# Peptides against a protein of PDB entry 3V4O: the designs that were tried, part 1

Scores and structures below are computed, not measured.

Target 1, 234 residues: chain A of PDB entry 3V4O
Amino acid sequence: DQPLAKDKVALLIGNMNYREHPKLKAPLVDVYELTNLLRQLDFKVVSLLDLTEYEMRNAVDEFLLLLDKGVYGLLYYAGHGYENFGNSFMVPVDAPNPYRSENCLCVQNILKLMQEKETGLNVFLLDMCRKRNDYDDTIPILDALKVTANIVFGYATCQGAEAFEIQHSGLANGIFMKFLKDRLLEDKKITVLLDEVAEDMGKCHLTKGKQALEIRSSLSEKRALTDPIQGTEY
Positions, changes and structure headers below are counted from each chain's first letter, unless a header gives other numbers.
Peptide ipSAE is a variant of ipSAE made for these designs: the mean of its two directions, with the distance scale d0 fixed at 1.0 Angstrom where the peptide's residues are scored. Compare it only between designs on the same protein; published cut-offs may not carry over.
The geometry check fails a fold that doesn't show the stated peptide or that is severely misdrawn somewhere.

## One batch from the design tools (peptide; aimed at target 1 H80 A163 F164 Q167)

Design b1_p8_1 (made by RFdiffusion4)
Pose (drawn by RFdiffusion4):
Structure b1_p8_1 (pose): chain A 234 residues (1-234), chain P 8 residues (1-8)
Amino acid sequence: as target 1 above (234 residues)
Amino acid sequence: ENLQSRFP
């Protein structure tokens, strides 16, 4: 009755040195922090910075190869992003200005590939803006996903809104990680844990009225990032 | 402290 994971795997990407878009600073420290925390939770973590489109597609293919039945899979992205028609896109450091969906990675397509591997848990922590891209002409018409009841999204911000880090950030985490880092080790269902992070973030004066954590979840089973790996000793 | 957006 203790939910178990076949394995725990994570891919973390922080993009900062954009060629044609404003540079960011905090993704480095955000990625460094989450890598440490997830390693404490026995995840196998691949952590990468300043990825071009090519490198991002390769990183996600490697991550998909590590996924199998019953595996907990987690993707964290910190950097520029956008959302058109409900689909979230991650923007690589080599994105032209302007850019369109073909220059970017669609998170929903990644989730579809993860479900094909029959993972036991799918977690996306998207630490990026979610405003429209006016230059993105295209339409989704993606296939409906299977109902696997094991998907959790922790968006650093709401649809049509911005996610933030501190100006000239230096050592400071961005807003999402500032609050996520204090809760991530808790032995609670990931949905509940993210809800506590949403409450903590609501006390932050800098972001009132402009950034709020959004949880979207269909996870029915009480799964946590602290769940033991099957066949190891707990 | 001031905020920096991750909006492109």

Design b1_p8_1_s1 (made by RFdiffusion4, then SolubleMPNN; from b1_p8_1, 4 letters changed)
Fold by OpenDDE base, seed 2:
Structure b1_p8_1_s1 (fold): chain B 234 residues (1-234), chain A 8 residues (1-8)
Amino acid sequence: as target 1 above (234 residues)
Amino acid sequence: MKLQSFAP
């Protein structure tokens, strides 16, 4: 049987113009490209740029309100970030220097809340660095996740590594989005799709030994971003 | 063409 989504909702966040950290360029184009692709896949897409901590938290709250049983939820983030003890932290544009966990949004906390909604699929695409933040010595104690077998993480880079953008003539694209955009519309299980993106990235001479896609998933069903919405005709 | 890290 073809898997169906109750609905499909995506929140895309691109942070570039940081107040106390180096500015980025790629998130602008990357969010735009991903928005267009996800809309072709009939996602309801909210795309936001340069969010403060307050705005990011509000955006996530509103995103969660759109989730319900069987809904596909996708969160994309491009910007500064870090990973401590397996927990991913997204950095708002108004974060202090140095930033700590209380200044940032924890992705795993968002996942917990998505699980409570009994979503059909939870996809996280994180285009950020995954290096340890030495200025944050907090060991987060997170609630245990439920066994929902509907979770997919696409990390733009490996644990402890950096993500990169390619700058040319004033324009920039993230390495991850450069390859993701070519396959995103394919009717394939999302983990298979990301695996193919990983292979494409691996052939890029620019990032060999510097950046590699990591897929972390617990997905027991053949769910794809192309899955139709229940009650609709395409 | 230049590679720029997302790291601070």
Scores: peptide ipSAE 0.351, ipTM 0.893, DockQ to the pose 0.768
OpenDDE base, seeds 1, 3, 4, 5: peptide ipSAE 0.343, 0.348, 0.344, 0.333; ipTM 0.892, 0.891, 0.892, 0.889

Design b1_p8_1_s2 (made by RFdiffusion4, then SolubleMPNN; from b1_p8_1, 4 letters changed)
Fold by OpenDDE base, seed 4:
Structure b1_p8_1_s2 (fold): chain B 234 residues (1-234), chain A 8 residues (1-8)
Amino acid sequence: as target 1 above (234 residues)
Amino acid sequence: MELQSYSP
C-alpha cells in the first residue's frame, strides 16, 4: 500500500545576487529552510546559491545523474524567472539585461530529461515570476513529454503573475516558502499538501489578488515526500 | 511590510 521511492534527490537553487537585475533576499533563507526540511524527509539535498548559467547547467546535469528508475526528484528554484508559451525559465545570476531563453534554463527541458530517467516522482517548486518576457520572442520547440503521470508543479504564482518576497529589516521567506515550510513534513499526497499550502497562502492579506499558488499536476499515485526509501527500515 | 517582485 505504501508507495516507495528508490531514492529521493533534491536540487535547490536560490539566486539572489544578480549582476544585471535587481537583487533578492529571500532565496537564501528559503533554500536553507527547505534544505533542512527535505533532509528530515531523507532527501539527498544539493543546495546552491547564486549560480551562473554555466554553474546552473552543471548543477542540473549532476542532479540528473543522481536520478534513476523510481527515484523521487525534486527541483526547487527561487529567483528571477519568466514564462513564455507555457515554458518556465530560471534566470542565472549572470544573465544579461535583457535576458533571453538562451541565457536561461528551461524547466520543461529538465522535466523531459527527468522522464528519461524513469523517475518515480518529479516535483518542481518554482518560486519565480511567470510573466511573459517581452524581450524574448523565441518559440522553443520542445519534444513531447511522455505520459508518466508523476509530475507535480508548484508555482509560487499564477500564470502571467508575479511572485514576491516580503521585505523587512530581518530575514524573511518568500511568500511561497513561508507557507510551504509549515506543511512540508506532512504525510500527504504532494498535491494535497500543496493544495493546503495554497489555502494558507490565500489567507495572506499581503498577496491577495497579487500572488496565488498554482498546482499543475499529473499524478496518478498517492505519492508523498514522506514516502520511505526502498530498502530502509520504516 | 513591503513586497519585492521576483520580476526584473
Scores: peptide ipSAE 0.408, ipTM 0.902, DockQ to the pose 0.889
OpenDDE base, seeds 1, 2, 3, 5: peptide ipSAE 0.386, 0.396, 0.395, 0.389; ipTM 0.898, 0.900, 0.898, 0.898

Design b1_p8_1_s3 (made by RFdiffusion4, then SolubleMPNN; from b1_p8_1, 4 letters changed)
Fold by OpenDDE base, seed 3:
Structure b1_p8_1_s3 (fold): chain B 234 residues (1-234), chain A 8 residues (1-8)
Amino acid sequence: as target 1 above (234 residues)
Amino acid sequence: AELQSFAP
């Protein structure tokens, strides 16, 4: 009765060197560390930095081509972002100032496409701010999602709040990754794992009242990132 | 340590 993955595929995007917005530091180290961890979990990992809108859309398209029935798909994003009406938008490095939805990638649209692939698990780890973009008044018209009960969102911060990085002598980690990396290899249901990360983050005196992990999930099976790939020996 | 926001 052990859950099995048909395959495990991850796309990691870290945007730092924005043309029209403040530059970030943490995504470089965070993507690197997460890449190493996910590869230890036998994920096929594509890691990309500083993507334009065109490059981001292409990366997502290629990621989707690797998904199929029963495949575990994980999307990690670190960079600028916003949330309007419950929709999360990832901001490319060449986005204008101010940016609008047509300049960005909507995570919920990606989720819809993943559902069409009949994936076994859909995990989104979004290390970005979730503030309302007042310069974007667009209300996305999205098709209704299917009831697949295999969706997990790990938001680095609460709705309407900001995500932060820690500055240490030239190196920086995001607060989310600082705690996630310590538990990511644990053999636990992914929602349980993230809940423990949330508790660890909550003990950080630097971010109390500023940043808290939010878990949003519909996961009816005990699926973990450590689940074996079908047809493999361990 | 100092915190820097991901906000634009």
Scores: peptide ipSAE 0.383, ipTM 0.891, DockQ to the pose 0.823
OpenDDE base, seeds 1, 2, 4, 5: peptide ipSAE 0.374, 0.382, 0.375, 0.370; ipTM 0.888, 0.890, 0.888, 0.887

Design b1_p8_1_s4 (made by RFdiffusion4, then SolubleMPNN; from b1_p8_1, 4 letters changed)
Fold by OpenDDE base, seed 3:
Structure b1_p8_1_s4 (fold): chain B 234 residues (1-234), chain A 8 residues (1-8)
Amino acid sequence: as target 1 above (234 residues)
Amino acid sequence: MELQSFAP
């Protein structure tokens, strides 16, 4: 039986013009490319750039309003970030220097809220560094996650490592997106798709030993981004 | 071709 999505909704955030931190370049192009691909997959896509903390929180709230039982939710983030104690934090463009968890958005908190919506699939694609933030020693106490077996994390890099972009002639693409875009439209279980992306990325000599895709999943069904929307014929 | 880290 073909898995069906009640709907497919994606929120893409690219932060690059930071006020108190180094500016980035890749998020602009990466968000654009991913937007086009996800729309081909019949996702409803909201793409936003350079969000303040307030704007990011509002965007997430609006995103959550579009989620419901059986809906596929995809969150993509490209920008500065860090990981403390297994929790991923997305850094808004107006974050102070140094930033702390209260200045940032915790991905795991968003996941919890998505679980409450009883989504059919939760995909997180995080193109950010995963180094520990030494300026934040706060241990966040998060509510326990439910066992929904519909979660996929695609980390652009390994735990404790950095993510990179390639700069060439003024254009910049993230390493992750460079390889993801070539396979994203394939009709495969999302974890299988990402695994193939990981292999492709592993062939890049520039990032060997520097950046590798990490897949963290609890996905008990053969869910793909290509899954049709319920009630529609394609 | 140059790599730029996303690190702050």
Scores: peptide ipSAE 0.354, ipTM 0.889, DockQ to the pose 0.794
OpenDDE base, seeds 1, 2, 4, 5: peptide ipSAE 0.347, 0.353, 0.350, 0.341; ipTM 0.887, 0.888, 0.888, 0.887

Design b1_p8_2 (made by RFdiffusion4)
Pose (drawn by RFdiffusion4):
Structure b1_p8_2 (pose): chain A 234 residues (1-234), chain P 8 residues (1-8)
Amino acid sequence: as target 1 above (234 residues)
Amino acid sequence: SEELQARG
């Protein structure tokens, strides 16, 4: 009755040095921090910075190959992003200005590929803005996803809103990771853990009225990032 | 004082 993971795998990407868009600073320290915490939780973690579109597609293909039945899969992205018609896109460092959906990675398409591997848990922590891209002409009409009841999204901000880091950030984490890092080791269902992070973030004066954590979850089983890996000793 | 920078 203790939920188990076949394996725990994560892909972390932090994009900062944009060629044609404002540069960011905090993704480096955010990725460094989450890598350490997830390694403490026995995840196999690939952590990468400043990825072009080509490198981002390759990184996700490698991550998909590590996924199989019952595996916990986690994707963390810190950098520029946008959201059109409910679909979230991650923007690579080589994105032109302006850019469209073909220059970016659609998170929903990644989720579809993960479900095809029959993963036991799918977690997306998207630490990016979620405003519309006016230059993105296209429409989704993506297939409906299977009902796997194991999907959790922890958006650093609400739809149509911005996610933040501290100006001239230096050593400071961005807002989402500042609060996520203090809770991530808790032995609680990931949905509940993210809800506590949402409450902590609500006390932050800098972001009142402009950034709030949004949890979207269909996870029915009580799964946690601390769940033991099957066949190891707990 | 601290200020905010958007990621996007």

Design b1_p8_2_s1 (made by RFdiffusion4, then SolubleMPNN; from b1_p8_2, 4 letters changed)
Fold by OpenDDE base, seed 4:
Structure b1_p8_2_s1 (fold): chain B 234 residues (1-234), chain A 8 residues (1-8)
Amino acid sequence: as target 1 above (234 residues)
Amino acid sequence: MESLQPFG
């Protein structure tokens, strides 16, 4: 049987105009392109740019309100970030320099809240660096995750590494989105789709030895972004 | 010529 989604909701955040950190360019284009693609997949998409900590927290709260049992939730983030002790932190544009976990949003905390909604699928696409933040010595104590077998992380880069955008005279995608956009509409299990993206990215001469897609998943069902919404004609 | 800018 074809897996069904109760609904499909996505929150896309692109942070580029940082106050105390280097400005980025790719999130603008990446969020735009991903928005268009996800809408073609019948996602309800909220796309936001250059969010402060307060605005990011509000956006996540509003996103969570749209989630319910069986709903597909997708969170995309492009911007500065770091990873400490296996926890991913998204950096708001008003974060101080240096930033700490208290200034940032923890993705795993968001996942915990999504699990409480009994979502059908939780997808995180994180286009950010995953280097350790040496200025943050905080060891987070997070609530234990449930065993829901419906979680997919697509990290634009591997653990301890950086994610990159291409700098030139024109608008350009980040490396992750450059390849993701070519396959996102394919009717495939999301982990299979991302695996193909990883292979495509691996052929990129610009990022050899510098950036590689990491897929981290616990997905026991053949769930795809193309899955139809329950009660709709497919 | 293309250059890479890290996201962090």
Scores: peptide ipSAE 0.238, ipTM 0.840, DockQ to the pose 0.862
OpenDDE base, seeds 1, 2, 3, 5: peptide ipSAE 0.226, 0.223, 0.227, 0.228; ipTM 0.840, 0.836, 0.835, 0.836

Design b1_p8_2_s2 (made by RFdiffusion4, then SolubleMPNN; from b1_p8_2, 3 letters changed)
Fold by OpenDDE base, seed 4:
Structure b1_p8_2_s2 (fold): chain B 234 residues (1-234), chain A 8 residues (1-8)
Amino acid sequence: as target 1 above (234 residues)
Amino acid sequence: MESLQAFG
């Protein structure tokens, strides 16, 4: 019994040219490569780079408009970020230094809105740091999430830790994308796929003890990124 | 030589 997607939509955001924070390099390549892979999987992909807070919020709003019942939604973010009290915050390129939650986008808020759309699958791939931001004392009070059993978080690093890119003269992937791209096209349950990526990453001596993939999921069905779109013939 | 830059 092959699961089917009503549609497949992805929003990819790569922030690298920060105004008041260290500039990054990997998001450029990572977004590009992930775009190509997801398009091979018949995702409708919107890829954006170096978004201000205003632009990021608008992009998310537009992304949400494309979601509906049974649609697979995937959000990928590469850039600066932090995690406070289990809430993940994506940092826009125009964020002040230091930044606070009011300057950033909360991933869990996006998830809430995705649930309201009755999506078939919600995947978050977050290539950002997850360290506590001591300059932000805000305790978000979020409404209880629905029990939809269709949520997958792929964190590039574990809670309280940092995610990294490789620095050299040329363009290179972040550590997460370096391993994710090799398996993304595999016809496997998304949590199984990410678990294999985690094992591959674990063999990387460069980030041993510094970065480890974390998977957080509530997925009761064997949903894969390779799942066919309803009404299409292959 | 390779070096790491944190995303945060």
Scores: peptide ipSAE 0.267, ipTM 0.850, DockQ to the pose 0.867
OpenDDE base, seeds 1, 2, 3, 5: peptide ipSAE 0.250, 0.252, 0.256, 0.255; ipTM 0.847, 0.847, 0.845, 0.846

Design b1_p8_2_s3 (made by RFdiffusion4, then SolubleMPNN; from b1_p8_2, 4 letters changed)
Fold by OpenDDE base, seed 1:
Structure b1_p8_2_s3 (fold): chain B 234 residues (1-234), chain A 8 residues (1-8)
Amino acid sequence: as target 1 above (234 residues)
Amino acid sequence: SLSLQPFG
């Protein structure tokens, strides 16, 4: 019995033109590619580039308004980031140098809010570094997450490690997206899909020992990005 | 040529 989605909504954020940090290139292409793929999967996709803190927070708020009971929510982020104490922080383009948690968006906070919406599936695809930010010792006090068993994290890299983009002949693509895009349309449980992506990424000689996909999930149902939307023919 | 740039 295949699960049904009430709706499918995705927010894609790509930050590359940072004011006080090194500029990136891959997010532009990666967001574009992912947008096209998710739309083929009948996701309602909002794709945004180079967001300030204010704009990012607004985008997340608007995204959350589209979520409701049974809705599949997917958040993709490509840009600078860090991880402190298990919390992932997305860095806006106007973040100071050094940035602190107060300047950034905490993914776990977003997850908490998504859970309150009683979503059917929560997918986070985080194409960012996960290194500790030594300039910020703040430990965020987060509300305890619910045990919803519908959460999937796809981290582009391991804890404490960096995520990379490849620049080749003027073109740039994130390592994670390079492999994700080839499998994203497959009708498979999302964790299985990501596991295959992880294997593909593991074969990349450029990132061996430097970047590996980490999957964190508690997904207890066979939910896929290909799951049909309730009320539609498929 | 290929080069890697970190996202951090």
Scores: peptide ipSAE 0.243, ipTM 0.836, DockQ to the pose 0.779
OpenDDE base, seeds 2, 3, 4, 5: peptide ipSAE 0.217, 0.231, 0.233, 0.223; ipTM 0.829, 0.828, 0.832, 0.827

Design b1_p8_2_s4 (made by RFdiffusion4, then SolubleMPNN; from b1_p8_2 with S1M R7F)
Fold by OpenDDE base, seed 5:
Structure b1_p8_2_s4 (fold): chain B 234 residues (1-234), chain A 8 residues (1-8)
Amino acid sequence: as target 1 above (234 residues)
Amino acid sequence: MEELQAFG
């Protein structure tokens, strides 16, 4: 039978107006467009911009409260970030320069908490850089993750690399969202969908050799963002 | 050529 979602909940965070780091532009448009698309997919969407560390942690906490057994959870982040030892860190707008892990939110910690909720699907769409932060020498010790086979990471770029937005005088999408938005509504397994996005991105001459979508998943079921919500008639 | 801004 077709997989069903108990509910579908998304938290979208776009950080642009950093206090001590370069300002960004794309997250504004990207969050807006993704919000509209996910709402068409019957996601309950909370979209937030320019969050401090405190606000980001609160937003994640509130997001987690909406998760439960069988719920589809999607976390999208667009902003500055880094990756140390396989751990992804989202950078709040009030992060110091240089920032350290204690100033940031660890995605893998969020994943752990999502697993505890027994969600039906965990999707992370991370539009951030994945370069090593040499100013952070801490080695995080994370609890072992469960084997839930319901996790999908869509990294806007490959490990050790950067993610980009196009510099325009006006508003424009990041590279990742530019291609993601064209396929997001397709009724396909999420990993298949992202694979097609990866191919589309690969045709972008501007970022060829600089940015490539990475899909990391352990998804044993054919789950899609288009999956209907249990008990809902359309 | 268009300029890029990195997210990090």
Scores: peptide ipSAE 0.309, ipTM 0.858, DockQ to the pose 0.832
OpenDDE base, seeds 1, 2, 3, 4: peptide ipSAE 0.301, 0.282, 0.305, 0.307; ipTM 0.856, 0.852, 0.858, 0.861

Design b1_p8_3 (made by RFdiffusion4)
Pose (drawn by RFdiffusion4):
Structure b1_p8_3 (pose): chain A 234 residues (1-234), chain P 8 residues (1-8)
Amino acid sequence: as target 1 above (234 residues)
Amino acid sequence: PPEELQAR
């Protein structure tokens, strides 16, 4: 009755040195911090910075190859992003200005590929803005996803809103990781853990009225990032 | 100096 993971795998991307868009600072320290925490939780973690579109597609293909039946899969992205018609896109460092959906990675397409591997848990922590891209002409009409009841999204902000880091950030985490890092080691269902992070973030004066954590979850089983890996000793 | 925010 203890929920188990076949394996625990994560892909972490922090994009900062944009060629044609404002540069960011905090993704480096955010990625460094989450890498350490997830390693403490026995995840196999690939952590990468300043990825072009080509490198981002390759990184996600490698991550998908590590996924199989019953595996917990986690994707964390810190950098520029946008959301059109409910679909979230991650923007690579080589994105032109303006850019469209073909220059970016659609998170929903990644989730579809993960479900095809029959993963036991799918977690997306998207630490990016979620405003519309006016230059993105295209429409989704993506296939409906299977009902796997194991999907959790932890958006650093609400749809049509911005996610933040501290100006001239230096050593400071961005807002989402500032609060996520204090809770991630808790032995609680990931949905509940993210809800406590949402409450902690609500006390932050800098972001009142302009960034709030959004959890979207269909996870029915009580799965946690601290769940033991099957066949190891707990 | 007070802290300010940068959007991602």

Design b1_p8_3_s1 (made by RFdiffusion4, then SolubleMPNN; from b1_p8_3, 3 letters changed)
Fold by OpenDDE base, seed 3:
Structure b1_p8_3_s1 (fold): chain B 234 residues (1-234), chain A 8 residues (1-8)
Amino acid sequence: as target 1 above (234 residues)
Amino acid sequence: MPLKLQAR
């Protein structure tokens, strides 16, 4: 039986023009290309660039309002980030230097809120570094996650490592999006799709030994981004 | 020309 989505909603955030941190370039292109691809997959896509902490929190809140039972939710983030104690933190453009957890958005907190919506699928594509932030020793006390078996994390890099973009005078993707975009439209279980992307990215000589895609999932159904929306004729 | 990587 073909899995169906009640709806498909994506929030894409690309932060590049940081006030107190190195500026990035690729998030613009990454968000743009991913937007076009997800729209082809009939996602309702909200794409935002250079968000302050306040704006990011508002964007997430609005995104959550679009989620409901059976809805596919996808969050993509490209920008500065870090990982402390298994928790992923997205860094707003107005974050201080150094930034701490209270200045950032915790992805796992967003996941908890998504679970409360009884979504059909929760996909996180985190195109950011996963290095420890030594300036933040806060251990966030997070509520326990529910067992929903509908969660997929696609990390642009492995734990403790960095995610990269190519410094180019022209427009170029980050390393993760460079390979993701070539397979995103494939009608495959999302974890299988990401595994293929991981193999493709693994062939990149520039990032071999420096960046590797990590898939963390609890997905008990054959859910794909290509799954049709319930009540629609395809 | 060497391609340089920027960490995010």
Scores: peptide ipSAE 0.533, ipTM 0.906, DockQ to the pose 0.890; fails the geometry check
OpenDDE base, seeds 1, 2, 4, 5: peptide ipSAE 0.508, 0.511, 0.517, 0.491; ipTM 0.899, 0.900, 0.902, 0.898; seeds 1, 2, 4, 5 fail the geometry check

Design b1_p8_3_s2 (made by RFdiffusion4, then SolubleMPNN; from b1_p8_3, 4 letters changed)
Fold by OpenDDE base, seed 5:
Structure b1_p8_3_s2 (fold): chain B 234 residues (1-234), chain A 8 residues (1-8)
Amino acid sequence: as target 1 above (234 residues)
Amino acid sequence: MEEKLQAL
């Protein structure tokens, strides 16, 4: 049977104007372009830039309110980040230097909350570094995740590595979005789509040996971003 | 023009 989404909702966050950390450029363009693409896929898209911790938490809360049984949820983040003990942390623009987990949003916590909504698909696209934050020795204690088999992580880089944006005069995409945007509209299982993006990125001489897309998924059904919304007329 | 990378 054709997979159907009850609805499709995306939250896109791009943080670039950090107060205590290096400013970025790519998140502006990346969020904009991804917004346009996801809207073509009939996603309800909330796009936000330069969020404080308070604003990020509120945005996530509002995003979760839009999720329900069978809804496709997509969270995209572009900005500073780190990964400790397999947990991904998104850094708000007002985070101190150095930042700690208490200053950041844990993606795995968001995933847990999404699972409680009985979503049809949970996609995380994380365009951030995944290096260990040596200034944070906190070991997160997370509740066990449910076995929902509907989870896809697209990490812009591999574990322990950095993700990059192209730096020149003007605005340009981050490395991840540069390749993702070319395939995002394809009618393919999301993991297959990301695998192709990974191959495309792998051909980039600029980031060879420095950045590689990692796909982490538990997706037992064929789900695509192009899947139609149930009850809609096409 | 040579492109440079900035880590996120």
Scores: peptide ipSAE 0.453, ipTM 0.869, DockQ to the pose 0.862
OpenDDE base, seeds 1, 2, 3, 4: peptide ipSAE 0.444, 0.429, 0.439, 0.431; ipTM 0.868, 0.871, 0.872, 0.871

Design b1_p8_3_s3 (made by RFdiffusion4, then SolubleMPNN; from b1_p8_3, 3 letters changed)
Fold by OpenDDE base, seed 3:
Structure b1_p8_3_s3 (fold): chain B 234 residues (1-234), chain A 8 residues (1-8)
Amino acid sequence: as target 1 above (234 residues)
Amino acid sequence: SPLGLQAR
């Protein structure tokens, strides 16, 4: 009765060196550490840094090609982002200032495409801001999602709020990854794992009242990142 | 920021 994955595939994107926006530092460390952890969990991991719009769209397309029925798909993004009308937008490094939805990648559109692949699990870890972009007045009409009961969103921050990284001389994680990395290898249902991360992050004095982890899920099965891959021996 | 935080 142990849940099994047909395969486990992750795409990790860290955008830092923006051309027309403030540069970030932590995504380098965040992607590196998450890559190491997910590989220990036998994920096939593609990790990319500083992607243009074209490169991001291509990376997502290639990621989708690796998905199929029963496959666990995980998308992690660290960089600038925003949320309009419940839609999350990842900002490429070559996005103009101000950016609009046409310049960015919509996460919910990616989810729709993942559902078409009949994946076993869809995990989104969005380490970006969720503030409204007042310069984007586009009201997207999204395709209706299927009821697949296999979706988990881990937002680094709550609706309308910001996600942070620490600015200091040394290397440091973003706030979300700082706490996520300590629990990621635990053999627990992914929503339970994230709930524990939320409590840990809630104790951070630097971001209390400014950033809080939000879990949005429809996960009817006890699926974990530690679930073994079908046909493998452990 | 006074806390040394950078928003993403």
Scores: peptide ipSAE 0.520, ipTM 0.876, DockQ to the pose 0.665; fails the geometry check
OpenDDE base, seeds 1, 2, 4, 5: peptide ipSAE 0.505, 0.506, 0.511, 0.480; ipTM 0.872, 0.872, 0.872, 0.868; seeds 1, 2, 4, 5 fail the geometry check

